# Peptides against a protein of PDB entry 3H8D, part 144

Target 1, 122 residues: chain A of PDB entry 3H8D
Amino acid sequence: DMKRQQRFFRIPFIRPADQYKDPQNKKKGWWYAHFDGPWIARQMELHPDKPPILLVAGKDDMEMCELNLEETGLTRKRGAEILPRQFEEIWERCGGIQYLQSAIESRQARPTYATAMLQNLL

## One batch from the design tools (peptide; made by RFdiffusion4, then SolubleMPNN)

Design b2_p22_5_s1 (from b2_p22_5, 8 letters changed)
Fold by OpenDDE base, seed 5:
Structure b2_p22_5_s1 (fold): chain B 122 residues (1-122), chain C 122 residues (1-122), chain A 22 residues (1-22)
Amino acid sequence: as target 1 above (122 residues)
Amino acid sequence: as target 1 above (122 residues)
Amino acid sequence: DPKFEKFLEYLYEKHGLVEYVP
């Protein structure tokens, strides 16, 4: 459904063990989400001490945000919403295109804006 | 071409006559642009003292930005780039959907991401 | 925002993520 709004969000995070440390000792990561309308289409985590985590709807539902966009409160968090390219650049750099493509080819991906766009790109 | 990046920009402007006045006397407007890849697809101006100006590629080329995106320097201007919705909300409020639709129906609109999206929405 | 706070709690419990606040 091309009528659905595509929105992207990012939240910085630290490890639980670092939450009480000095700022300089807090190793920062990033949580990313792409919402296709009310539901998440892609999720991504950049960690300071391990490889990026990439998740796509259908394949990784169990690990992805199960809340609809409104339930998350992300739209009301100042600075959380980002430009599409701010998501896509990181997504691509982390191998997201190949990851999503594989999910499509294996019939694991739920159809989303992301899957549709990828199918047009390839 | 679904491969083209959609990017949106906004720049404030003041009337030439106000440029030397006190800040409180500078009536501010807003210049908006939607770039479909390197080329502008839609342009919009909010004026403090006259109706909004809406422009679409093909129909209004003579009045729109003639530079490709890179030539504009917009991508290097901090704070100029905006979220798609930040453009679309204003576009819709100003009657942009109807304006673009009319341009399509009159065969004046150049095919862009905007025309494609509208044709999917209607 | 209580919804966002709940979301952060969700992220903590499910993924072990704590919001970074400068």
Scores: peptide ipSAE 0.291, ipTM 0.535, DockQ to the pose 0.778
Fold by OpenDDE base, seed 1:
Structure b2_p22_5_s1 (fold): chain B 122 residues (1-122), chain C 122 residues (1-122), chain A 22 residues (1-22)
Amino acid sequence: as target 1 above (122 residues)
Amino acid sequence: as target 1 above (122 residues)
Amino acid sequence: DPKFEKFLEYLYEKHGLVEYVP
């Protein structure tokens, strides 16, 4: 059901090892999430010193956020919600299209808004 | 084609008659737009001293923005783009659901993402 | 928000992420 609300969120993060260092030594990354209705459809992590992590529902369930959107509190965190394009631009830059496509082709992806859009099913 | 990007924008405005008054006497309103792909689907104006103006494609073409999204420059205006919910919440509060529904029933509305969502066509 | 704090803890434990607060 593509009538589900698509919501996107971003949280800046640092590594646990850096949390007590001086600000200039806290290398910042970004955690991204796309929720298709209550459940996560895509997750993405931009790390300062390693390749981006791309995760899609079905394929990467064990590594993705298992909480529903309401459980996360993201909707109530000021500044956490981002525009769809703010997610998609980074997703595309990180090779997310190819990643999701591969997951679909291998039948690992759970159907979501993202898979439907990629397959031009809407 | 519901694959078209849905983008929402908001611009504050003041009345022409107030433009040279002191700031405290410049009553601010808000201009809202929903673009379904390149073309406007819904427009909304919140005025400080009169009822909100709700406009939908097909019905209110003569009163709505006639520029395509790229022509407006809204995508390049810092702070103009807003989240879908930021539009929808105000739209709903202003009676937009009923307004659009009436436009659909009277066959005045042009099919858009908004009409499709309202008709649960997705 | 207690839920968000729990979520941050989740992110730490499951993903090794700590929120950056400037």
Scores: peptide ipSAE 0.289, ipTM 0.524, DockQ to the pose 0.826
Fold by OpenDDE base, seed 4:
Structure b2_p22_5_s1 (fold): chain B 122 residues (1-122), chain C 122 residues (1-122), chain A 22 residues (1-22)
Amino acid sequence: as target 1 above (122 residues)
Amino acid sequence: as target 1 above (122 residues)
Amino acid sequence: DPKFEKFLEYLYEKHGLVEYVP
């Protein structure tokens, strides 16, 4: 829907095992989220020592953020919101287009802005 | 349309009369643009010494950027792209909601993401 | 923001993620 705002967020994270170490010994990852209106459409995790995790609404609901955007507090966290391209660039690098396409073809993806955009692209 | 990407840009400008002055004597303004897909939907100009200029597609086409987004080079200009809220906050402060509403009521506004969002808001 | 703090706790418990603070 043209009326739903697309918003993108990222937060850096460390492993629980590293939280009490010196800064130089903390390996940083990134948590990404795309919200289509109040609900998450895509989620992505970049880890320092394992492959990226890609998640899409419908298929991966159990692994994705269950909170609506307002409940997360992300909109009030300084530095959390990012530009669409900042999300999409990483999404594409990680094979997100193919991942979402496969989810659509297998009828696992919930219709979102992301699915609509992909349909337009192909 | 859900498929059209909404992108927002901001670039600073100085007055032609100030371009040869010392930096402290150059008064900076700001040029803002909202693109609904390839075409501009809203434009806004903040001037250092006069009221803001608000422009909407359909009504103000002659005063707005005529180039499509790709032609502008804005997507390639580092620091030009801004978050939607960075545009909307200033738009609202400058009376943009009322301006666009008036353009819709007078049948001057071209249908865009901005007009659809306003209809949803009201 | 208390909501964000709760969100971070959620991320920790569900996904094992701890916010990085430089």
Scores: peptide ipSAE 0.287, ipTM 0.523, DockQ to the pose 0.833
Fold by OpenDDE base, seed 3:
Order: structure tokens, then sequence, then C-alpha cells
Structure b2_p22_5_s1 (fold): chain B 122 residues (1-122), chain C 122 residues (1-122), chain A 22 residues (1-22)
């Protein structure tokens, strides 16, 4: 578990409806991912016009990225990789700790680096 | 231990003798630091004209940064913070694993996140 | 990178996200 590399990524995005609008009319969101080794542990979306979406492995597998890290090409996208804290700060602000905690307590969360860290904090 | 934030930093340096030379004659080195919470766990220096220097907490305290993370101002230096892997890749290349392992085996290393990770790998 | 392009297509189809390019 602790041997796996923890890597974090983000991609800015716009809505399809804004795709051909002037830059000033394109409202930007952010897609975030935490990979625990090759597989995603947490996913998060910051939308310009709706509440953030939080997803954790085990509970939300069908809604999360099913590609392993290599398949995504994220490691080859310049500027996509971010510091752990850059992910965690947003995760915390969006209520990610509570979300993951609930998933653990309900026995829905798959054990990951994220679950282990949270269990150490509590 | 696992609750403490692991943060990594690097800053370039030049030799005092090159301080007033033309840019093309200034050979650049790199200073690296791993902070386990507020205190340094590992330090590394890449020199342009001599072997790399590796330092680990407990063993090399007198040669390492004695300032806590806040005192260093590293968190306020734009571009100083780096990804964990950016530190680890250089650390490995310089023989840091072997160095830390020896420090652990000789009972010289202070327990840190770094020592814990290494002991999990072995 | 073709893998990344496919990943972007995945994000579009699954989540309705289009990459922002400044």
Amino acid sequence: as target 1 above (122 residues)
Amino acid sequence: as target 1 above (122 residues)
Amino acid sequence: DPKFEKFLEYLYEKHGLVEYVP
C-alpha cells in the first residue's frame, strides 16, 4: 500500500455548450484525480455552474475513471500533474474527508492510500 | 507519522567563486529538502564539480537545515516546492536508499516518514 | 499523445467535459 506511488492530476475543462464561444464566455471547471499506483483512488470535479462532484474507489467505481494511469496519458500531459497538497486542499474544501469517511463507515470504500490516511487521522 | 504532510523542495545555487562571472560561466547546483511535517527528514545537494551530498535526520543533524519549514520561507518561494517523485528520483539515483538503509542499520537515523517508507519497501 | 486524446474523449462522453485550452 505505502509502496505505491501517489500521484495527483488535474485538467481544466469547459462545457460543450461553451466550446465555440469567445474565451471570456467560456466558464472553466476542473477535473481532479488521485492515483494510488496505477488505479484511481479519488476523483473530483469542480464545475462552474453546479456543486462539486466527489468520488471514491469502491463506492463510485462506475462513475470514476476506469483507465489505469498509463492508459490515461496524464503522465505525459504537461502541467497535468500537481502536488498532493493541491489536490487535498480542494478535496477538504469540498467535503471530501466527510465523504470518504462515510464511504468507509458504510463499508463501500475500497481500501486505498486515501482510506488508510484518513483512518490514521481519525 | 503518516499524518504529517510530506513536502519537498529544491532551490538552485551557484558557487561563491562563480558569483560574479558571466552567466555561461556560472555552474549551477541544486539543493533538495524533504520535510516530514515541520522538520527536515532528508537533504541532498547536487554539485556541479563534486559528488552529491546526502544527509538524513538523526545521523547528519549538524550538517542539515536546522530551521523548521516555516522558518525557511520555502513555502513562500515560488517554484521551490516540487513533486515527491522529483525528489525521490534524484535521491535514488544518488544512492539515497543505500545511504538511509545504512543509517537505519547503524541506529543513527531518526525515525521519519522516509525511514518508515524504506522499511516497508525492504 | 493519442492516449490522452482518447482520455479526453472519455471525459466528454462520460461526464460532458471538454478540455480547456487557453
Scores: peptide ipSAE 0.288, ipTM 0.528, DockQ to the pose 0.784

Design b2_p22_5_s2 (from b2_p22_5, 11 letters changed)
Fold by OpenDDE base, seed 1:
Structure b2_p22_5_s2 (fold): chain B 122 residues (1-122), chain C 122 residues (1-122), chain A 22 residues (1-22)
Amino acid sequence: as target 1 above (122 residues)
Amino acid sequence: as target 1 above (122 residues)
Amino acid sequence: DEKWEAFKKYLLEKHGLVEYVE
């Protein structure tokens, strides 16, 4: 259903071990999510001290947010919603196109708006 | 084509008569645009001293931006792009739903993503 | 707000993430 709303979100995070440290000693990461309608299609994590984590629906369900968008409260969190390009730019820089393509080719990816767009591009 | 990218933009404007006045005497308005793919679907103007102006493709072509999205340079203007909801909230408050519906009923509206979404809602 | 609090808990438990607040 191409009529499903595509919404993107980003929240900053720190490690549990750093949460009670002084601000200057908190290393910040970023959690990204792409929701295709109510359900997550892609997830991405920028960590301060390890490689980016890329996750796609179908392949990485066990590691992705299982809550639907309304359950997350992200839509009500000020500053959490971002523009599609703000997600896509980072996704592309992190190798997300190749990651999703590989998931499609291996038949691990669940069809989403993201898979459809990629297949249209190829 | 539901695959067309929906993009929304907002830029501030001041009246020509105010452009050389002191900052405190410049009354700011807001120009909004919804692009359905490369072409404008809806346009909206919030004026400081007159009612909002609502425009829809097909009906109001002569008063709407005639440039395609790439020609406008809006995609390259920092801060111009806004979230869909940032457009829709104002559109709804200004009576945009009724305006677009009337344009559809009078057969003046060109089919766009906006008309399709409205018809899905009705 | 309760949903957001639950979500933060979820992020911690499942992903080991704590929301950064300045």
Scores: peptide ipSAE 0.297, ipTM 0.582, DockQ to the pose 0.834
Fold by OpenDDE base, seed 2:
Structure b2_p22_5_s2 (fold): chain B 122 residues (1-122), chain C 122 residues (1-122), chain A 22 residues (1-22)
Amino acid sequence: as target 1 above (122 residues)
Amino acid sequence: as target 1 above (122 residues)
Amino acid sequence: DEKWEAFKKYLLEKHGLVEYVE
């Protein structure tokens, strides 16, 4: 249903091994989430020392956040919510379009706002 | 076309009469815009001392911004772009749903993302 | 926020991520 709210979030993170180090030794990554209504549609992780991780609903459910949006508390975390473009720009740069397209073609992607938008674009 | 980017902006304004007054005497209003792709779909103005103004494409073209998004420079103004919900929350509080619905029913509203979303909601 | 605290634990357990706080 296209009337569902599309909301995007980003939180910075560090590795557990770095949590008690000096700030300069804490290599920062970013965790991104796209929620299509209450449920996650896409997840993305930017790591400081490994390739980005792209995840799409249906295909990568086991690796993605299983909590609904309200359960995460993200909506109450100041600064966590980001603009759609702030997500999409990184998604695109990381090859997200191709990743999602492949998931659709392999019939692994669960229909989401993301799949619908991609199918409109192609 | 539902693939068009939906972007929202907010800028503060003061009344011309207040422009050279002390800061405490400058009553601040807020100008809101929803762009459906390159063109404005909704405009909203919160004034400090009068009722809010709601405007929708098709009906209120003469009162709305006629510049396309790129022409406005809003995309280059730091802090101007806001989250969809930041717009929608105020829109709803100001009676925007009813206003747009009335414009649709009177056949004054130009089809936009806003009209499409409302029709999905109703 | 209890949910946020739980979510941080979730991120750590499932993804090995710790929230960065400035």
Scores: peptide ipSAE 0.300, ipTM 0.611, DockQ to the pose 0.785
Fold by OpenDDE base, seed 3:
Structure b2_p22_5_s2 (fold): chain B 122 residues (1-122), chain C 122 residues (1-122), chain A 22 residues (1-22)
Amino acid sequence: as target 1 above (122 residues)
Amino acid sequence: as target 1 above (122 residues)
Amino acid sequence: DEKWEAFKKYLLEKHGLVEYVE
């Protein structure tokens, strides 16, 4: 159902090795998630010292968050929810459109709001 | 097209009579807008001293913002864009569902993302 | 809160991520 609620979230993170270092020595990354209704459609990680990680439903299920949105607690985390554009801007910059397109073309992506929107754009 | 980008905005306003009063004497209201693609679908005003004003496309075109989203400059106004739920929560509290439903039933509302979502809910 | 703690544990175990707190 393409009328499912689309919600986007972002959490800052650090590496375990930086956990007890001074703030100036903590390199910050970002974990992003797009939920199409209760289930994740896209996931993305911005790391301070390696390339971005992009994940799409169907193709990358084993690597993505398997929890439904309610189970994550993200909706109750202050400041975690972000605007759609805040996700999409980073997604595009990281090559997400091409990544999802390839997953669709290879028949690996399961249908989501994200796949439908991309197919409308192309 | 139900795949148009849905964007929501909020800006504060004060009454002209309060414009030059001390801050403690300025009663603040809120102007809300839902854009379905480039055009406004719903508008709402929260006033400090009178009932909320609800407006829907088709029915209330003459009272609503006639500018397309790009013309408004809202996308360039820091802090103006809000989450969908931030709009919907207030909309529901003000009786927006009933208002839009009535506009649909009377054949006054033009089709928008908002009308489609309501028809799915009912 | 319980769910959030579990989620942080998930992030650590599956992805090696620790929540950043200001």
Scores: peptide ipSAE 0.297, ipTM 0.592, DockQ to the pose 0.818
Fold by OpenDDE base, seed 4:
Structure b2_p22_5_s2 (fold): chain B 122 residues (1-122), chain C 122 residues (1-122), chain A 22 residues (1-22)
Amino acid sequence: as target 1 above (122 residues)
Amino acid sequence: as target 1 above (122 residues)
Amino acid sequence: DEKWEAFKKYLLEKHGLVEYVE
């Protein structure tokens, strides 16, 4: 729907065990989110020492952010919002296209901007 | 349409008369563009010494970028792409909402993402 | 921002993530 704004966010994170260590001993990861209007459509986590986590609406709702965009405060966090391509580039590198495609084929994916775009791509 | 990606760009420009002057004597303006898929939907120019120029598809085609997005090279220009809000904030400040609304009412505006969003807003 | 603070708590509780601040 043309009426729903697509917004993308990224925040760096560390493990709780590292929060009191020196900066050089803090291993940094990244949390990514794609919001289709007020609701999350895709989520992705880059960890320093394990494989990326890919999540799509419908299939992975229990593991994804359950807050609507306004509730998160992400729009007010300086530096959190990123360009669409900044999300998509990482998504593609992590196998996100195949992941979402599989979710659609298995009837697990909730219809979102992301599912529509993939249908257009294929 | 969910299938058309909305992308926004900004590039600085200087006046031809200033291009050979010292940096302190070059007055910088800004060129903004909103692409609805491959085609431009809105264009905006901030000048250092005259009022902003607002342009919308359909009404102002002759004054707007006639190249499709791929032809512009903007997607390959480092620092050119901006967040939607970075465009919209300036658009609103310059009276863009009223400008586009007037273009719709006068039947001059080509249907775009921008026109659809305005219809949703009002 | 109260919402941001709540979100950080959410990230910690649900995902075991702490915001990185330089």
Scores: peptide ipSAE 0.297, ipTM 0.600, DockQ to the pose 0.851

Design b2_p22_5_s3 (from b2_p22_5, 12 letters changed)
Fold by OpenDDE base, seed 2:
Structure b2_p22_5_s3 (fold): chain B 122 residues (1-122), chain C 122 residues (1-122), chain A 22 residues (1-22)
Amino acid sequence: as target 1 above (122 residues)
Amino acid sequence: as target 1 above (122 residues)
Amino acid sequence: DEKWEAFEKYLLEKHGLVEYKE
């Protein structure tokens, strides 16, 4: 349903092995999430030393955040929420459109705001 | 069309009469805009000393920004772009839902993303 | 924030991620 709030979040992260290293030795990545209402629709991970990870609801549920938005605390984390375009720009650069389209065509994607928007775009 | 980018902006303003006063004597207001693709869909003004002004496309075109989004330069103004909820929260508090609904019912509102979303909500 | 702390734990356990703090 299109009336659900679409909210996007980003948090920087490091590898567990880097937790206690000097800042210069902490390679930073980025964790992105798109929530369609209370539930995650897309997730994306930018790692400093490996290819991006793209995840879509339905197909990749086991690898995605299973918490609803309220449970995450993301809405209360200063600086975590980002603009839709800030998510989409990275998503597109990482091949997210093709990834989601493939998931739709293979009948693996759960219908979300993201799938609906893609179907409007194409 | 739902594939258009929805972008929201906010900039502070001061009254013309306060332009050259000491900072302490400059009462700040806020100008809000919702762009549905290239064109403004909603505008809102929070004044320090009078009621908020709500404006919707179709009904209030003559009082709204007539520039397309690119022409405004808002996309290049640091800190001007805001989250959808940052706009909607104020919009709702100021009675924007009722205002837009009335404009729709009176056939004054131009169809926009805002009108479409309202129709989904109600 | 208790929820955030739980989320951090979740990220570590489920995804192998630790929040970067400045």
Scores: peptide ipSAE 0.252, ipTM 0.595, DockQ to the pose 0.763
Fold by OpenDDE base, seed 5:
Structure b2_p22_5_s3 (fold): chain B 122 residues (1-122), chain C 122 residues (1-122), chain A 22 residues (1-22)
Amino acid sequence: as target 1 above (122 residues)
Amino acid sequence: as target 1 above (122 residues)
Amino acid sequence: DEKWEAFEKYLLEKHGLVEYKE
């Protein structure tokens, strides 16, 4: 259903071990989420010390946010919501297009706005 | 083409007559734009002293921004770009859905992402 | 916000993430 609202969010995070260190010693990562209506369609994590993690609905449900958007509180978190392009730029750089494409081709991806848009792109 | 990037912008404006008045005497309006790829799809203006102005591509081309997105410099203007919902909330409140629908039904609207989405909604 | 607190807990427990605060 293309009527669903597409919303994107980003949260900076640190490792638990760095929680009580001085700011300069806290290595920052970023958690990204794309919600297709109430449900997550894509999730992405940028870590300071390991490769980015890409996750797509259907394939990676067990590793993705299981809460609907309302349950997360993301919409009430100041500064958490980002522009679509702010998500997509990182997604593309991390190989998200190929990742999602592979998930579609392997029939692992649940149909979302993301899958639909990719099918239009290809 | 659903591949086109949807981007939204907002700029405050004041009336020419208020340009040199004290800030408290400057009545602020807001200029909104939705770009479907390089071309404007919708434009909206909130004025402090008159009804909102709604404009859609095809119907209102002569009153809308004639520049492509790159030419506008909006993408380089800090704080100008807004979330899709920030545009849509105002658009809806101003009767934009009905306005665009009427433009479609009268065959005045140029097909855009906005027209496509509305057709999905109805 | 209790929902946000729950979400933070979720991020920590399931993903090992702690929100960065300035």
Scores: peptide ipSAE 0.250, ipTM 0.591, DockQ to the pose 0.787
Fold by OpenDDE base, seed 3:
Structure b2_p22_5_s3 (fold): chain B 122 residues (1-122), chain C 122 residues (1-122), chain A 22 residues (1-22)
Amino acid sequence: as target 1 above (122 residues)
Amino acid sequence: as target 1 above (122 residues)
Amino acid sequence: DEKWEAFEKYLLEKHGLVEYKE
């Protein structure tokens, strides 16, 4: 459904072990989410000390955000919403295109705006 | 072409007559643009002292930005790019849906992402 | 705020993430 709103979010995070350390010792990561309407289509984590984590709807449902967008509070979090390109640039750098393509080819990906875009691009 | 990037921009403007007045006497307007890939699809002006101006590709080509997106420098202007919803909210408030619909029905609108979205919605 | 607090708890429990605050 092309009329579903595509919204992208990013929040910085730290490890629980760094929670009470001085700012210079808090290694910062980033949590990213793409919502296709009310439901998440893609999720991504940038970690300071391990490889990126990529998740796509259908394949990775059990590891992804199970809350609908309204339930998350992301739309009310100042500074959380980002431009589509801000998500896509990082997604591409992390190998997201190949990851999603593989999920589509293996019939693990649930149809989303992201799958439609990729299938249109290829 | 669904794989064309949809990008939205907003820049403030002041009237030429207010150019050299004190800041409190410079009435600020807003110029909005929706680019469907390299070319403008919709343009909108919010004026402090007259009705909004709405423009759609095909119908209003002679009044709209004739530069492609790269030529405008908008992508390099800090703070110019906005979220899709930031454009759409204002577009809707100004009667943009009805304006674009009328342009489609009169066969004046050039096919764009915007026309496709509207035809999908209706 | 209530929704966000629940979401933060979710992030911690499911993903081991704590929101970074300036």
Scores: peptide ipSAE 0.249, ipTM 0.582, DockQ to the pose 0.801
Fold by OpenDDE base, seed 4:
Structure b2_p22_5_s3 (fold): chain B 122 residues (1-122), chain C 122 residues (1-122), chain A 22 residues (1-22)
Amino acid sequence: as target 1 above (122 residues)
Amino acid sequence: as target 1 above (122 residues)
Amino acid sequence: DEKWEAFEKYLLEKHGLVEYKE
């Protein structure tokens, strides 16, 4: 049902090895998530020293957040929620449209709001 | 179609009479809008010295923004776009749920994402 | 928030990520 609320989140992270280093020596990454209602639809990770990771529901379930939205606590974390475009802009830059499209064509993607939107676009 | 993107905006305003006064004498209000795709679904105005104004599509078309989303330039105005909850929280506090419900019951409301969501809630 | 703490643990264990705190 497309009536489900689409919510987007972002949290900065560092590597465990950098945890106890000086701030200047902590290389920051970003964890992004798109929730289609309570269920994750897309996940993305920006790393400081390796290519971005793109993940879509159905195809990448084992690598994606397995918790439903309420279980994550993201809705209660100040500063975690972002605008849709703040997610989509990065998603597009990282080749997310092509990635999701390929997942749909290969029948790997689970139907989500994201798949529906892409199907409307193409 | 519930596949339309729901986008929310907020901009401050001052009264024309305060336009040329010192900043401390300018009483700030807030203009809120919910767009269901290109079309406005809800509008809300917070005023410093009078009750909030709630407006819904169909019922209040004459008092609402008549421009489609692209025509408004809101998407290009930095800081104008807000999270859905930033709109909904104020909407709820101002009695927006009851206002929209009454508009539906009286057959004044035009079908929008907002009306659909309320029907799912009730 | 217990849920957030659990989520942080999840991020560390599953993805090797630690939340950045200024």
Scores: peptide ipSAE 0.252, ipTM 0.575, DockQ to the pose 0.847

